# Peptides against a protein of PDB entry 7Z53, part 131

Target 1, 150 residues: chain A of PDB entry 7Z53
Amino acid sequence: PRIKNQADCIPFFRSCPACPGSNITIRNQINALTSFVDASMVYGSEEPLARNLRNMSNQLGLLAVNQRFQDNGRALLPFDNLHDDPCLLTNRSARIPCFLAGDTRSSEMPELTSMHTLLLREHNRLATELKSLNPRWDGERLYQEARKIV

## One batch from the design tools (peptide; made by RFdiffusion4, then SolubleMPNN)

Design b2_p28_3_s2 (from b2_p28_3, 16 letters changed)
Fold by OpenDDE base, seed 3:
Structure b2_p28_3_s2 (fold): chain B 150 residues (1-150), chain A 28 residues (1-28)
Amino acid sequence: as target 1 above (150 residues)
Amino acid sequence: LTEVERHLERATRPLHPSLQGPLKVVEP
């Protein structure tokens, strides 16, 4: 979930319409999305899923990204590994599995998939910035702090 | 599933040869 207690916030803020003093810039469309999004949809509400959504290959606190495809150089959600993947079954020629996200419905509505993709990119951007600002933070700290901001 | 596949196809078309043509959705 997003931070509710501002007393525990770090002095690092993302851009939002109501936050003129933000020191990180994001587009208004992302701000609008995050205002209506439960962060559990992005990060998962269960620990096994949350771990599967993370990039555990380094200490950068990143969410996992698709290892096969990109969107014009930008990250896509990782693929799920479903036994009977409905995305594969519906179009056998495409051979594209469903995406994995914190919400099990991510591959039921294209709008949700797009939203999760944008928030994935934002998290990874924030984690990257936090690493630059706090080079001694480990991957867990970076992940958690970025998660709080998203 | 048709709309989901359309979205996936659009997102991955540049990188997957099987997606270069029009989508062929199999409906039950």
Scores: peptide ipSAE 0.028, ipTM 0.462, DockQ to the pose 0.029; fails the geometry check
Fold by OpenDDE base, seed 2:
Structure b2_p28_3_s2 (fold): chain B 150 residues (1-150), chain A 28 residues (1-28)
Amino acid sequence: as target 1 above (150 residues)
Amino acid sequence: LTEVERHLERATRPLHPSLQGPLKVVEP
C-alpha cells in the first residue's frame, strides 16, 4: 500500500524510485519487493545475519531490540557495530549509529526504518502470543512459527 | 501480507532517531 497521509503516517512507496534508464535500480526494486513478501528485510537473508538479529539470551524466539533506546516503551531496531559507521559520520552531534536489520537500507530511508521497526514489534508480539499458547515450544520453534506468520 | 500492509498503512511514523526527536534512554 501507499501511505498518503503526511500527518498520521510516513508517506512511502513499496519500492524506491528508479533512476531513469538504470537497470541497477530496477533490479534493486525487484529484490526489495521479494524481500517484502518473505520479510527477509526483517529477518535477514543470510544465516549469520539472521542470528545476529535474534535475541539469543532466552528461549522466547524474539528478535533483538535496541538496548539503549526505546520509543515510549516500544522496541527499536538494534544498533549495528560498523567500522566507520556512516550514520555516526553524517551527523556527528547526534552520535547515533546505524541500525541493524535484514535490509542494509534500514538506516538510509526513514520509511524502511519505520517499516522494519513495526515488523520487528509484530514478530515479537506474535512470538509472545505463541509462547502463551504453546508454553513448551523452545526459542527456535517460536521464532520460526512467528516468522511464518509475518 | 495484506494484514501487514494494513498495519503499515495506518501506523507508519517517523522512527529514525534523526527524525523522531529525543529517545527514551533505557541503558544509559
Scores: peptide ipSAE 0.017, ipTM 0.402, DockQ to the pose 0.048
Fold by OpenDDE base, seed 4:
Structure b2_p28_3_s2 (fold): chain B 150 residues (1-150), chain A 28 residues (1-28)
Amino acid sequence: as target 1 above (150 residues)
Amino acid sequence: LTEVERHLERATRPLHPSLQGPLKVVEP
């Protein structure tokens, strides 16, 4: 069904397909950001949350990562410390708490969790590279510069 | 510090190979 009221729509633009030189009808798209993303979902829009999302144990400008689990060596979002954790309540046998992210909805919507995870990894990758390029930068500088690039 | 950086390099490598490569950022 076609939504008639544009006010009910979130504007979304689809990237153009890369046409291979051959008559191959397979549409290949490079998954790249072509527009500005509100990174508040990753970094948090509130300062207390933003601080909690950062790795403060060093001066690497990193976002905090899960300390219990990794995805085949890749970072996962850190867990939150909710007293009444709804994620624990929904599946009591799994005992997996909600993720901590810049958007409180991250654990409520797995799609957001995935996006947050990817952007977390990207931030930390950028921060790591920036540290390599600029060894004298402190954690705040690294964090902010990486955030600007994301 | 070096160990942390090395660990994170592995953990945060991009999914797509096209995203790999050094950042070209110069300090102002």
Scores: peptide ipSAE 0.016, ipTM 0.390, DockQ to the pose 0.026
Fold by OpenDDE base, seed 1:
Structure b2_p28_3_s2 (fold): chain B 150 residues (1-150), chain A 28 residues (1-28)
Amino acid sequence: as target 1 above (150 residues)
Amino acid sequence: LTEVERHLERATRPLHPSLQGPLKVVEP
């Protein structure tokens, strides 16, 4: 979710919080921006994360989408499941947890959340079209081919 | 970094309610 108060620090479990102007914040921001080129922010760079970002309930090669909310009928990023969710801790009234994306710090940079969402939708669109064109492809093939196009 | 983030936010704001408004509940 979006961080509206730029003065607030984001607490992390068993780690230093991410605060504006801190070295930690700057480093993470740089990493997030550099990951944009290879789309690791969408798919994740580690296998466990990559699997968690996929919809494994079917053979359509889709990325997982939010099951609680939509954006005018369009998909949103799934929620993460963090022990001490920094998004919940920083905004108690909204009660919206952090989004899950290929970048583990995606919710720390809400300015990029929309881009992650866009590429999520694009992947799923591509996978859907590829399924139509190649009905015999399984979920793994569809996922990989869509990933290559994105 | 700030300028890049600002640009991305502006460019993609209409695509995500977290940046422009409340989330909509998915109807079961």
Scores: peptide ipSAE 0.021, ipTM 0.472, DockQ to the pose 0.045

Design b2_p28_3_s3 (from b2_p28_3, 15 letters changed)
Fold by OpenDDE base, seed 2:
Structure b2_p28_3_s3 (fold): chain B 150 residues (1-150), chain A 28 residues (1-28)
Amino acid sequence: as target 1 above (150 residues)
Amino acid sequence: LTEVERHLERATRPLHPSLAGPLKVVPP
């Protein structure tokens, strides 16, 4: 079931049932959707990755955003720094590296990219509002509280 | 939500050509 909240609410998906005869791709998609429940695809499931997904330049509890590109002023996912970046290798003329996200497939599936981007923006919005409401909270507190709300 | 997804698709595809295929509508 898809919860549609047009307001400032974060939409989330529950796990879809796997169809018989589903290929690995479908199963991977289902797994990605399952991780959406706790937004692990956005925050990362491993602590080192989770730290790399955060903006560590301030105490605002924000997730890192793309430093090169924006969507008409709105945030995009940050780039990863891979030794052999498959995104760069796929189209050498474009010279666009893979996105960094909690899900490694974020650069392969537009649906994931879109959802990750939405939740990134929502987290940062929440963190900003929480900072306004609780000015004395540090970046860690803001990050954790925003994550809980997502 | 579909409109937002479509918007993000338009925003990301020009920047990342490795993104392939249309956005999938996940059933509720």
Scores: peptide ipSAE 0.047, ipTM 0.507, DockQ to the pose 0.036; fails the geometry check
Fold by OpenDDE base, seed 5:
Structure b2_p28_3_s3 (fold): chain B 150 residues (1-150), chain A 28 residues (1-28)
Amino acid sequence: as target 1 above (150 residues)
Amino acid sequence: LTEVERHLERATRPLHPSLAGPLKVVPP
């Protein structure tokens, strides 16, 4: 989504406009949009993190998915393995740890969690389709080509 | 964090009966 009327907006991170007086919800959505340019919120900006976000158990070029939960049969973000996990400390009865994502804010802002989840599903869908169209491609090529499309 | 947890409680289905045990780490 783009802001059509930019008369009351100020330049923001990565040339995205931010409108003054916006509420917290709108600002969270803009933060998700700024990460869309390079999709680093999904794939990670550093190689060690990027590798940890991938499913390396096969040659399908997939991103890793949650191994404990699904959303009505659809994938969720994988959990991180943190010492003294702050998400577990927030609500001890819920027993939900922090998500592993390219942007650490994914566990703090529900809007970002949703965006990360949708783009995770889209990447895995694209990688699956590319494998069907190009059976000889290895996992690295499938991952990179799907990443370029996202 | 609390809002994310609340959303997960309403929207998700567990794949395993137990929430206990170590989290899966994807090898590099």
Scores: peptide ipSAE 0.019, ipTM 0.443, DockQ to the pose 0.060
Fold by OpenDDE base, seed 1:
Structure b2_p28_3_s3 (fold): chain B 150 residues (1-150), chain A 28 residues (1-28)
Amino acid sequence: as target 1 above (150 residues)
Amino acid sequence: LTEVERHLERATRPLHPSLAGPLKVVPP
Protein backbone atom coordinates (compact mmCIF):
# COMPACT_ATOMS: atom_id res chain seq x y z
CA PRO B 1 0.00 0.00 0.00
CA ARG B 2 0.89 3.65 -0.27
CA ILE B 3 2.50 4.45 3.05
CA LYS B 4 3.50 7.74 4.60
CA ASN B 5 5.04 6.39 7.77
CA GLN B 6 7.59 3.61 7.60
CA ALA B 7 6.92 2.82 11.23
CA ASP B 8 3.50 1.46 10.33
CA CYS B 9 2.99 -2.21 9.66
CA ILE B 10 1.86 -3.19 6.18
CA PRO B 11 -1.10 -5.53 5.85
CA PHE B 12 -0.30 -8.34 3.44
CA PHE B 13 -2.93 -9.84 1.23
CA ARG B 14 -1.81 -13.48 1.28
CA SER B 15 0.48 -13.56 4.28
CA CYS B 16 0.82 -12.04 7.71
CA PRO B 17 1.25 -8.29 7.91
CA ALA B 18 4.85 -7.20 7.92
CA CYS B 19 6.44 -4.44 9.91
CA PRO B 20 9.50 -2.60 8.62
CA GLY B 21 12.75 -4.18 9.76
CA SER B 22 11.22 -7.55 10.54
CA ASN B 23 12.54 -10.88 9.32
CA ILE B 24 9.25 -11.32 7.51
CA THR B 25 9.93 -8.34 5.28
CA ILE B 26 13.38 -9.63 4.51
CA ARG B 27 12.02 -13.04 3.65
CA ASN B 28 9.36 -11.56 1.39
CA GLN B 29 11.95 -9.52 -0.44
CA ILE B 30 14.10 -12.59 -0.98
CA ASN B 31 11.13 -14.57 -2.24
CA ALA B 32 10.21 -11.81 -4.63
CA LEU B 33 13.75 -11.62 -5.95
CA THR B 34 13.91 -15.35 -6.51
CA SER B 35 10.60 -15.30 -8.36
CA PHE B 36 11.95 -12.51 -10.53
CA VAL B 37 13.95 -15.00 -12.58
CA ASP B 38 10.91 -16.85 -13.89
CA ALA B 39 8.85 -13.65 -14.09
CA SER B 40 5.96 -15.30 -12.27
CA MET B 41 5.64 -12.10 -10.30
CA VAL B 42 4.65 -10.37 -13.54
CA TYR B 43 2.50 -12.94 -15.27
CA GLY B 44 1.01 -14.84 -12.36
CA SER B 45 1.46 -18.50 -11.54
CA GLU B 46 -2.22 -19.40 -11.84
CA GLU B 47 -4.25 -19.30 -15.02
CA PRO B 48 -7.16 -17.23 -13.71
CA LEU B 49 -4.79 -14.54 -12.50
CA ALA B 50 -2.72 -14.72 -15.66
CA ARG B 51 -5.81 -14.14 -17.76
CA ASN B 52 -6.83 -11.15 -15.68
CA LEU B 53 -3.41 -9.63 -16.19
CA ARG B 54 -3.71 -9.76 -19.98
CA ASN B 55 -5.32 -7.31 -22.34
CA MET B 56 -7.93 -9.43 -24.09
CA SER B 57 -9.43 -6.57 -26.10
CA ASN B 58 -7.12 -7.17 -29.05
CA GLN B 59 -4.71 -9.66 -30.57
CA LEU B 60 -1.54 -7.83 -29.60
CA GLY B 61 -0.48 -10.11 -26.74
CA LEU B 62 -0.25 -7.22 -24.29
CA LEU B 63 -0.54 -7.16 -20.54
CA ALA B 64 -3.35 -5.05 -19.20
CA VAL B 65 -2.48 -1.51 -18.20
CA ASN B 66 -4.10 0.95 -15.85
CA GLN B 67 -7.22 2.47 -17.38
CA ARG B 68 -7.34 5.46 -15.06
CA PHE B 69 -3.76 6.63 -14.76
CA GLN B 70 -0.52 6.86 -16.68
CA ASP B 71 3.00 7.86 -15.72
CA ASN B 72 3.60 10.84 -17.97
CA GLY B 73 2.18 8.86 -20.86
CA ARG B 74 3.74 5.55 -19.84
CA ALA B 75 1.84 2.52 -18.62
CA LEU B 76 1.07 1.70 -15.02
CA LEU B 77 -0.15 -1.54 -13.51
CA PRO B 78 -3.91 -2.08 -13.58
CA PHE B 79 -5.89 -1.77 -10.39
CA ASP B 80 -7.29 -4.77 -8.62
CA ASN B 81 -10.89 -4.91 -7.41
CA LEU B 82 -10.43 -6.13 -3.88
CA HIS B 83 -13.42 -6.00 -1.56
CA ASP B 84 -11.35 -4.91 1.41
CA ASP B 85 -8.53 -3.26 -0.46
CA PRO B 86 -5.65 -2.82 1.98
CA CYS B 87 -4.17 0.00 -0.06
CA LEU B 88 -7.37 1.99 0.22
CA LEU B 89 -7.59 1.24 3.93
CA THR B 90 -4.05 2.36 4.72
CA ASN B 91 -4.47 5.69 2.96
CA ARG B 92 -8.13 6.57 2.74
CA SER B 93 -7.53 10.12 1.57
CA ALA B 94 -5.51 9.10 -1.46
CA ARG B 95 -8.08 6.55 -2.66
CA ILE B 96 -5.50 4.66 -4.69
CA PRO B 97 -6.28 0.95 -4.73
CA CYS B 98 -3.80 -1.88 -4.88
CA PHE B 99 -2.26 -2.72 -8.21
CA LEU B 100 -2.97 -6.03 -9.85
CA ALA B 101 0.13 -8.08 -10.55
CA GLY B 102 1.32 -11.65 -10.70
CA ASP B 103 2.50 -11.25 -7.13
CA THR B 104 -0.09 -9.85 -4.75
CA ARG B 105 2.75 -8.36 -2.72
CA SER B 106 3.44 -5.81 -5.44
CA SER B 107 1.46 -3.06 -3.76
CA GLU B 108 2.75 -4.05 -0.33
CA MET B 109 6.35 -3.35 -1.26
CA PRO B 110 6.94 -0.16 -3.24
CA GLU B 111 10.15 -1.55 -4.68
CA LEU B 112 8.16 -4.38 -6.19
CA THR B 113 5.56 -1.98 -7.54
CA SER B 114 8.21 -0.11 -9.45
CA MET B 115 9.83 -3.27 -10.70
CA HIS B 116 6.53 -4.78 -11.79
CA THR B 117 5.74 -1.58 -13.64
CA LEU B 118 9.02 -1.71 -15.50
CA LEU B 119 8.51 -5.34 -16.42
CA LEU B 120 4.97 -4.60 -17.58
CA ARG B 121 6.36 -1.96 -19.89
CA GLU B 122 9.08 -4.29 -21.08
CA HIS B 123 6.61 -7.05 -21.91
CA ASN B 124 4.42 -4.69 -23.87
CA ARG B 125 7.44 -3.30 -25.67
CA LEU B 126 8.56 -6.80 -26.61
CA ALA B 127 5.09 -7.81 -27.74
CA THR B 128 4.91 -4.70 -29.89
CA GLU B 129 8.25 -5.44 -31.49
CA LEU B 130 7.32 -9.06 -32.06
CA LYS B 131 4.11 -7.98 -33.75
CA SER B 132 6.12 -5.77 -36.06
CA LEU B 133 8.48 -8.62 -36.90
CA ASN B 134 5.75 -11.24 -37.15
CA PRO B 135 2.53 -9.60 -38.32
CA ARG B 136 0.64 -12.88 -38.61
CA TRP B 137 1.16 -13.96 -35.02
CA ASP B 138 -1.99 -13.88 -32.95
CA GLY B 139 -2.28 -12.46 -29.46
CA GLU B 140 -1.56 -15.77 -27.76
CA ARG B 141 1.65 -16.29 -29.68
CA LEU B 142 2.80 -12.72 -29.08
CA TYR B 143 2.05 -12.98 -25.38
CA GLN B 144 3.84 -16.30 -24.96
CA GLU B 145 6.90 -15.29 -26.93
CA ALA B 146 7.23 -12.00 -25.08
CA ARG B 147 6.79 -13.85 -21.79
CA LYS B 148 9.63 -16.22 -22.65
CA ILE B 149 11.96 -13.33 -23.37
CA VAL B 150 11.26 -11.42 -20.19
CA LEU A 1 9.73 2.66 0.79
CA THR A 2 8.00 5.98 1.26
CA GLU A 3 10.17 7.66 -1.33
CA VAL A 4 9.24 5.11 -3.96
CA GLU A 5 5.57 5.45 -3.16
CA ARG A 6 5.80 9.21 -3.23
CA HIS A 7 7.46 9.07 -6.60
CA LEU A 8 4.78 6.79 -8.01
CA GLU A 9 2.01 8.98 -6.67
CA ARG A 10 3.52 12.10 -8.19
CA ALA A 11 4.09 10.37 -11.49
CA THR A 12 0.51 9.13 -11.70
CA ARG A 13 -1.62 11.22 -14.02
CA PRO A 14 -5.29 10.59 -14.69
CA LEU A 15 -6.20 9.80 -18.27
CA HIS A 16 -9.33 11.85 -17.79
CA PRO A 17 -10.45 14.01 -14.89
CA SER A 18 -13.59 11.93 -14.48
CA LEU A 19 -11.47 8.85 -13.79
CA ALA A 20 -9.60 10.43 -10.90
CA GLY A 21 -12.41 9.72 -8.48
CA PRO A 22 -12.67 6.82 -6.08
CA LEU A 23 -12.85 3.36 -7.59
CA LYS A 24 -15.81 1.16 -6.84
CA VAL A 25 -14.67 -1.72 -4.70
CA VAL A 26 -16.41 -4.96 -5.58
CA PRO A 27 -16.30 -8.24 -3.70
CA PRO A 28 -14.56 -11.07 -5.53
Scores: peptide ipSAE 0.023, ipTM 0.443, DockQ to the pose 0.049
Fold by OpenDDE base, seed 4:
Structure b2_p28_3_s3 (fold): chain B 150 residues (1-150), chain A 28 residues (1-28)
Amino acid sequence: as target 1 above (150 residues)
Amino acid sequence: LTEVERHLERATRPLHPSLAGPLKVVPP
């Protein structure tokens, strides 16, 4: 039975079954990506956050990257500056603060962190390529155009 | 959070040895 009170449920949705016209009682799931990439997770849904996620030190239209660490030479998300940083509190020995991302959940799950990191890298890659193709574009245009592509 | 930090411990490398020290605010 479907639980009537949605407050008691975690909102997970199941993929629609493929209903073959044949009397196959075996429920086949549609093999499709049911989720979409919401760029707001990377860029932020609010302008103040969005600005904080950008590299404002140049006119390259880049998202900000971690200035302390790299992943084998590749970019990582920048750190946030939370007063009571739960990431620091979780593992005091590691001293790794929470990431700054468009989604506050980015530091809660490694999967989200990874996804946001990949999209960060992709944005910066695109912005870099766009700069090469359009040398006269300023940082705002590069950022916006790259954002549209992602 | 712990899993994130664990992953970072394995994946991250300091840009410079001097940056592996005390935490500081990373500029945007």
Scores: peptide ipSAE 0.018, ipTM 0.498, DockQ to the pose 0.044

Design b2_p28_3_s4 (from b2_p28_3, 15 letters changed)
Fold by OpenDDE base, seed 1:
Structure b2_p28_3_s4 (fold): chain B 150 residues (1-150), chain A 28 residues (1-28)
Amino acid sequence: as target 1 above (150 residues)
Amino acid sequence: LTEHQLHLERATRPLHPSLQGPLKVVPP
């Protein structure tokens, strides 16, 4: 990543925080990314939320996907189950709950919804590829390695 | 809900709702 502020270190998932003036080991990745992506919006910044965003029904290291809808066969964000769901309250006729994501704004801005969806798909794609390359890896390893690549 | 309340509610729920129920594939 290109660091504009050379005074502060910037944490990211691929390696140790990028610090100006330090040699950075280049990590192998399936996809070449030209910029830093703060994926905390996808994975969650807190452990309880992060766990709820994962598919814990198997050892594939996947993020949870919507179980009601798919977009032309492609994954959508999972729904939340809030007691007082603001999305349900806003449009009662639509009856679509808020999406569950690492960012609470996931259903507020179409740009965020789209980006979350794309990164969800990319994570699951990466986890699937990693499983193919490393069949003996468990779900935790697959999840963490995919997270680092994203 | 405040962001804090939202996080708390998510954290206290053991079952993920999106792991349940049938899938509907939306065609083009």
Scores: peptide ipSAE 0.072, ipTM 0.603, DockQ to the pose 0.201; fails the geometry check
Fold by OpenDDE base, seed 2:
Structure b2_p28_3_s4 (fold): chain B 150 residues (1-150), chain A 28 residues (1-28)
Amino acid sequence: as target 1 above (150 residues)
Amino acid sequence: LTEHQLHLERATRPLHPSLQGPLKVVPP
């Protein structure tokens, strides 16, 4: 059943269909994401997004974190900067934007938000440890090596 | 994800390809 009050709905869009073969009765989805193993849900599947998810203010190879909120000193996902932010529209009183992550679903399901947050923290932890082990590595090296471990 | 995966590596070890295009400065 369709929810009548669309003002409170999170826009959940279906991907484009893919119809392999001659049997039109079975409709498949096109996969726009890379493999789970490469952690594209955290880092982004596209380079422009991946760059926007990084902290480029230093050479520590870190992912960007939320600048407004923390979880007892622990990082949260950064906010997106959407022109028409659906998260702001669903609850105008809360005034909390959607999160920015490698997977656009991060703000749609609390389970995904939690997972992305944990992996964000893990990446930054790994990058920090790698910096300690390899002090001369630049931010790119730290980022890439941490990404490979995650 | 595990601590034993953290090890000292040489700087000469090849990297994955860098992200292309302009970089964005994001505050920590």
Scores: peptide ipSAE 0.020, ipTM 0.388, DockQ to the pose 0.043
Fold by OpenDDE base, seed 3:
Structure b2_p28_3_s4 (fold): chain B 150 residues (1-150), chain A 28 residues (1-28)
Amino acid sequence: as target 1 above (150 residues)
Amino acid sequence: LTEHQLHLERATRPLHPSLQGPLKVVPP
């Protein structure tokens, strides 16, 4: 083995390949992470997560926002409530927990955090506009319609 | 947490509670 000290090895698993019936020689993966196109990284691909990402306190179809911090008056991602929060464990002095998003990597890469934040703001903007245009829509419809536009 | 543990926790835990404390505005 090239690395003799295996005590510090990071486990890495590759996803299974997908073989489309086309003459495409490019090896596709069955991605464990959702694609960017459907924005499921923002909304979550699982119902329990999706519900946790929504503001269920009203009928405005909004995504949940951070209740402790804002960015110059603008919304930030909500915090997660992990039992063993890796963000709190990594930097104990900062005392900032991990963000909650549809992608589990949302707190690992600043680029992802920024993207999620922007799309959160865009969804809430769209939902607000849709409420103005369609005052009879309930929160579920506002949420779904805004999700389709994003 | 491993990714698997994180996935299981998010899938099985109750709804996320509201965070407490005063709102802090990050300056420019």
Scores: peptide ipSAE 0.051, ipTM 0.561, DockQ to the pose 0.277
Fold by OpenDDE base, seed 5:
Structure b2_p28_3_s4 (fold): chain B 150 residues (1-150), chain A 28 residues (1-28)
Amino acid sequence: as target 1 above (150 residues)
Amino acid sequence: LTEHQLHLERATRPLHPSLQGPLKVVPP
């Protein structure tokens, strides 16, 4: 588990606890996401993470999506590839890894998961439309322009 | 989202090196 003090935490579907009352910084972040759309977290604050969140297998400028699961054909967040994945360790039977997102807390808090999922879908939708409108744009251009619009 | 428009220009830029690998089509 990512959170060390689990005594005051509530388990969610990802088997990771969320402690809304213990960490004010996390609480403020959730409130901010509720009050306004901040897509910066979806893309990652650091370049290595940002690259890992992208689909680098094509020139479509897409964010990476889950390769194992979909929601009625709609994208879900990709899984991370962590050594000693805390989500896997929390519930060994479920075998559901942590999501990879711009915020590592996304697997612990359903609100973050939902927001990241929505913005992931929106980015990929925008990138797809931009590709149709601008067929000569490469993946980098599509990604950056979609990111600006989100 | 609502205030931004999709671009209609057909700009060509050098391909980013990280995107030059084998193509794998993954739909959104």
Scores: peptide ipSAE 0.022, ipTM 0.404, DockQ to the pose 0.077

Design b2_p28_4_s1 (from b2_p28_4, 8 letters changed)
Fold by OpenDDE base, seed 5:
Structure b2_p28_4_s1 (fold): chain B 150 residues (1-150), chain A 28 residues (1-28)
Amino acid sequence: as target 1 above (150 residues)
Amino acid sequence: STAEREEEALARADARIERLEAKLKELL
């Protein structure tokens, strides 16, 4: 991750003590990027949306990922399943659905979508590490603890 | 055909994903 314009950055650091295997430089860059993103945009501000953003098929505390596409094995945001998908309505010929995120505008701003994707990956990484450190934690605990760190 | 339209839609979706992946890589 890279910050293009540091003058527009608000300094903010989020600690991740449970992630010893993370590169400090990369982590600092990610933390700086997260200063521009409200966590509610990643996790959702409402419970129904938050549930849809989670992977509820297991007890790993993961966010849901795209089931059709990956980036060299790395996760992408899932597609939304709305019947009246605004992305489909704006370009009916393209037939490309919106991505599902905590912010309904995520698909309107590709840069924001990219940041959400990074945070999705980071959350899932953290949840995985936390499970390794705390194998007795259930999915809810893993999800909440990872959310606190992101 | 319906199959052709679905394939075209999938191709367009894939192209969109590729563009987003490229933008994501620019941020990394």
Scores: peptide ipSAE 0.006, ipTM 0.265, DockQ to the pose 0.044; fails the geometry check
Fold by OpenDDE base, seed 4:
Structure b2_p28_4_s1 (fold): chain B 150 residues (1-150), chain A 28 residues (1-28)
Amino acid sequence: as target 1 above (150 residues)
Amino acid sequence: STAEREEEALARADARIERLEAKLKELL
C-alpha cells in the first residue's frame, strides 16, 4: 500500500521522508528517491554489510540476489537473516522475511525496496557488461567499477 | 604491440562505460 499521510512516512537517509503518494508516478517516485541516494543505500555504508550484499560465490562483481524468488526471471533483493525478523512478524502467514539492502529500512517501505531492486539489477547488468568488455577483471574490480557508474 | 592492443581495448571499454553512465543517468 502507498503511504497516505506523513505519519506513515519513513525518513530517507539524512534528508526528507520518503512519502510516495498516489499522485506521483512510479518513475517520479524512483527519481525523487534517487536524488537522495548515495551508494550506501544500495551497497551498504559499512564493510560487513557491503560484503553481505555481494555475491561472493564467483568473481563476477555482482551484488547478491534472492536465491528463493525471482520476478519473472529478474533479480530480487536477497533476504536478510534476522533472528527476530520484523517482516515475518508483521505477516506471519506470508513468511516473507525482510530484504537485505544497504539501508536496513528498505523493507519498511515497498517503494524503497523497489528502487533498491532496480539498482541491484542495474549494478549486475553493468557488472556483466564490464566482464564482457574486460574478461580478466576480477570480482573486486568489476564490483567497484560498476559501483562507480551506479 | 601487446601494450598498444591493451590500450586500445581499454579505450573501447572506457567509451562503453561512458555510454552506460549516460544511459543510467537518463534512467535514474
Scores: peptide ipSAE 0.019, ipTM 0.402, DockQ to the pose 0.014
Fold by OpenDDE base, seed 3:
Structure b2_p28_4_s1 (fold): chain B 150 residues (1-150), chain A 28 residues (1-28)
Amino acid sequence: as target 1 above (150 residues)
Amino acid sequence: STAEREEEALARADARIERLEAKLKELL
C-alpha cells in the first residue's frame, strides 16, 4: 500500500496511529535500521506474532508467504487479517490490505516493506538450503537456524 | 559497498511493489 496523501494518518490496531512524515514515522524508520541486526522486524518480537509469521503447514521452517500474489514468481509478505485494516481505510482506492510482518507498521513505509520482503525471501532460501544439508532437522530447528543466520 | 547494493535492491523491490499495486488496482 502506498500512502500518497501525507496528511492522512493510519490507525493501527496493534499500535498507535501513524502519520506519514511524522516524528513517529521517522522514529520507526530509525528503529527499523537499528533492529536490522536481529531482524526482529521480520520475525516478530512477540511469540504469538512470530507464530503467525511462520508457515506451519509443513516442517520446512519457512516463513509464511502471500497466498494470493507473487512478484514474478517470488514471494511476497502475507496479508494481515485485521478487522479494521488501516491500509484499506486510508487508501480506499487501492484496496490493498496491510502486509503482515514483525512490525505491524511495515506497510506504512515502502522501504520497510521492501526490506521485509527481501529478508523473507532470504530466510526461506536459507531454510531450504539447510533442509538440503540437514534432512533430519524438523521445521523448528530449520526455522531457528535460518533465523540465526539472517 | 554492501550498503549501496542493499539500497539498490530496496529501490528495485519498491518499484516492483509499485507495479504490483497498480496491477492489483486494475484487477479490483
Scores: peptide ipSAE 0.012, ipTM 0.342, DockQ to the pose 0.032
Fold by OpenDDE base, seed 2:
Structure b2_p28_4_s1 (fold): chain B 150 residues (1-150), chain A 28 residues (1-28)
Amino acid sequence: as target 1 above (150 residues)
Amino acid sequence: STAEREEEALARADARIERLEAKLKELL
């Protein structure tokens, strides 16, 4: 089922009025559409980011999940570790940092966050099933095969 | 609108998930 109103649970960063106007928003939307084809928004297009998005604590080929919060037992995106986290600055009382995803916009719009979250869950589900079918596959193989399917 | 575009993206994502689930069911 579709995740709705994710912002009700977790605060999102909205660009301040001083931030780039509508043109950048449109460009970002186009980039999101193109990245959806290859799922780079989930996995990251750069190797260092891609590694940071993986769960390296085991050989299950999973993407990293939030260690602090879950959505009724379901996974959420992990938090980023930004020096000046705009999400923390936006709502100081909530103290919720920005999410880490392949797309930097994951914390800007609840809709994008929801999409990334769903695909994260799907990857991890696929990797889990692939492990069941192929018990001898290591984490790298599981990750790559699941990524190909997503 | 930006909201409409995001809703369309979500719809596409949902459809993709459904397809993947179907494929997974076939694989199992």
Scores: peptide ipSAE 0.016, ipTM 0.384, DockQ to the pose 0.016; fails the geometry check

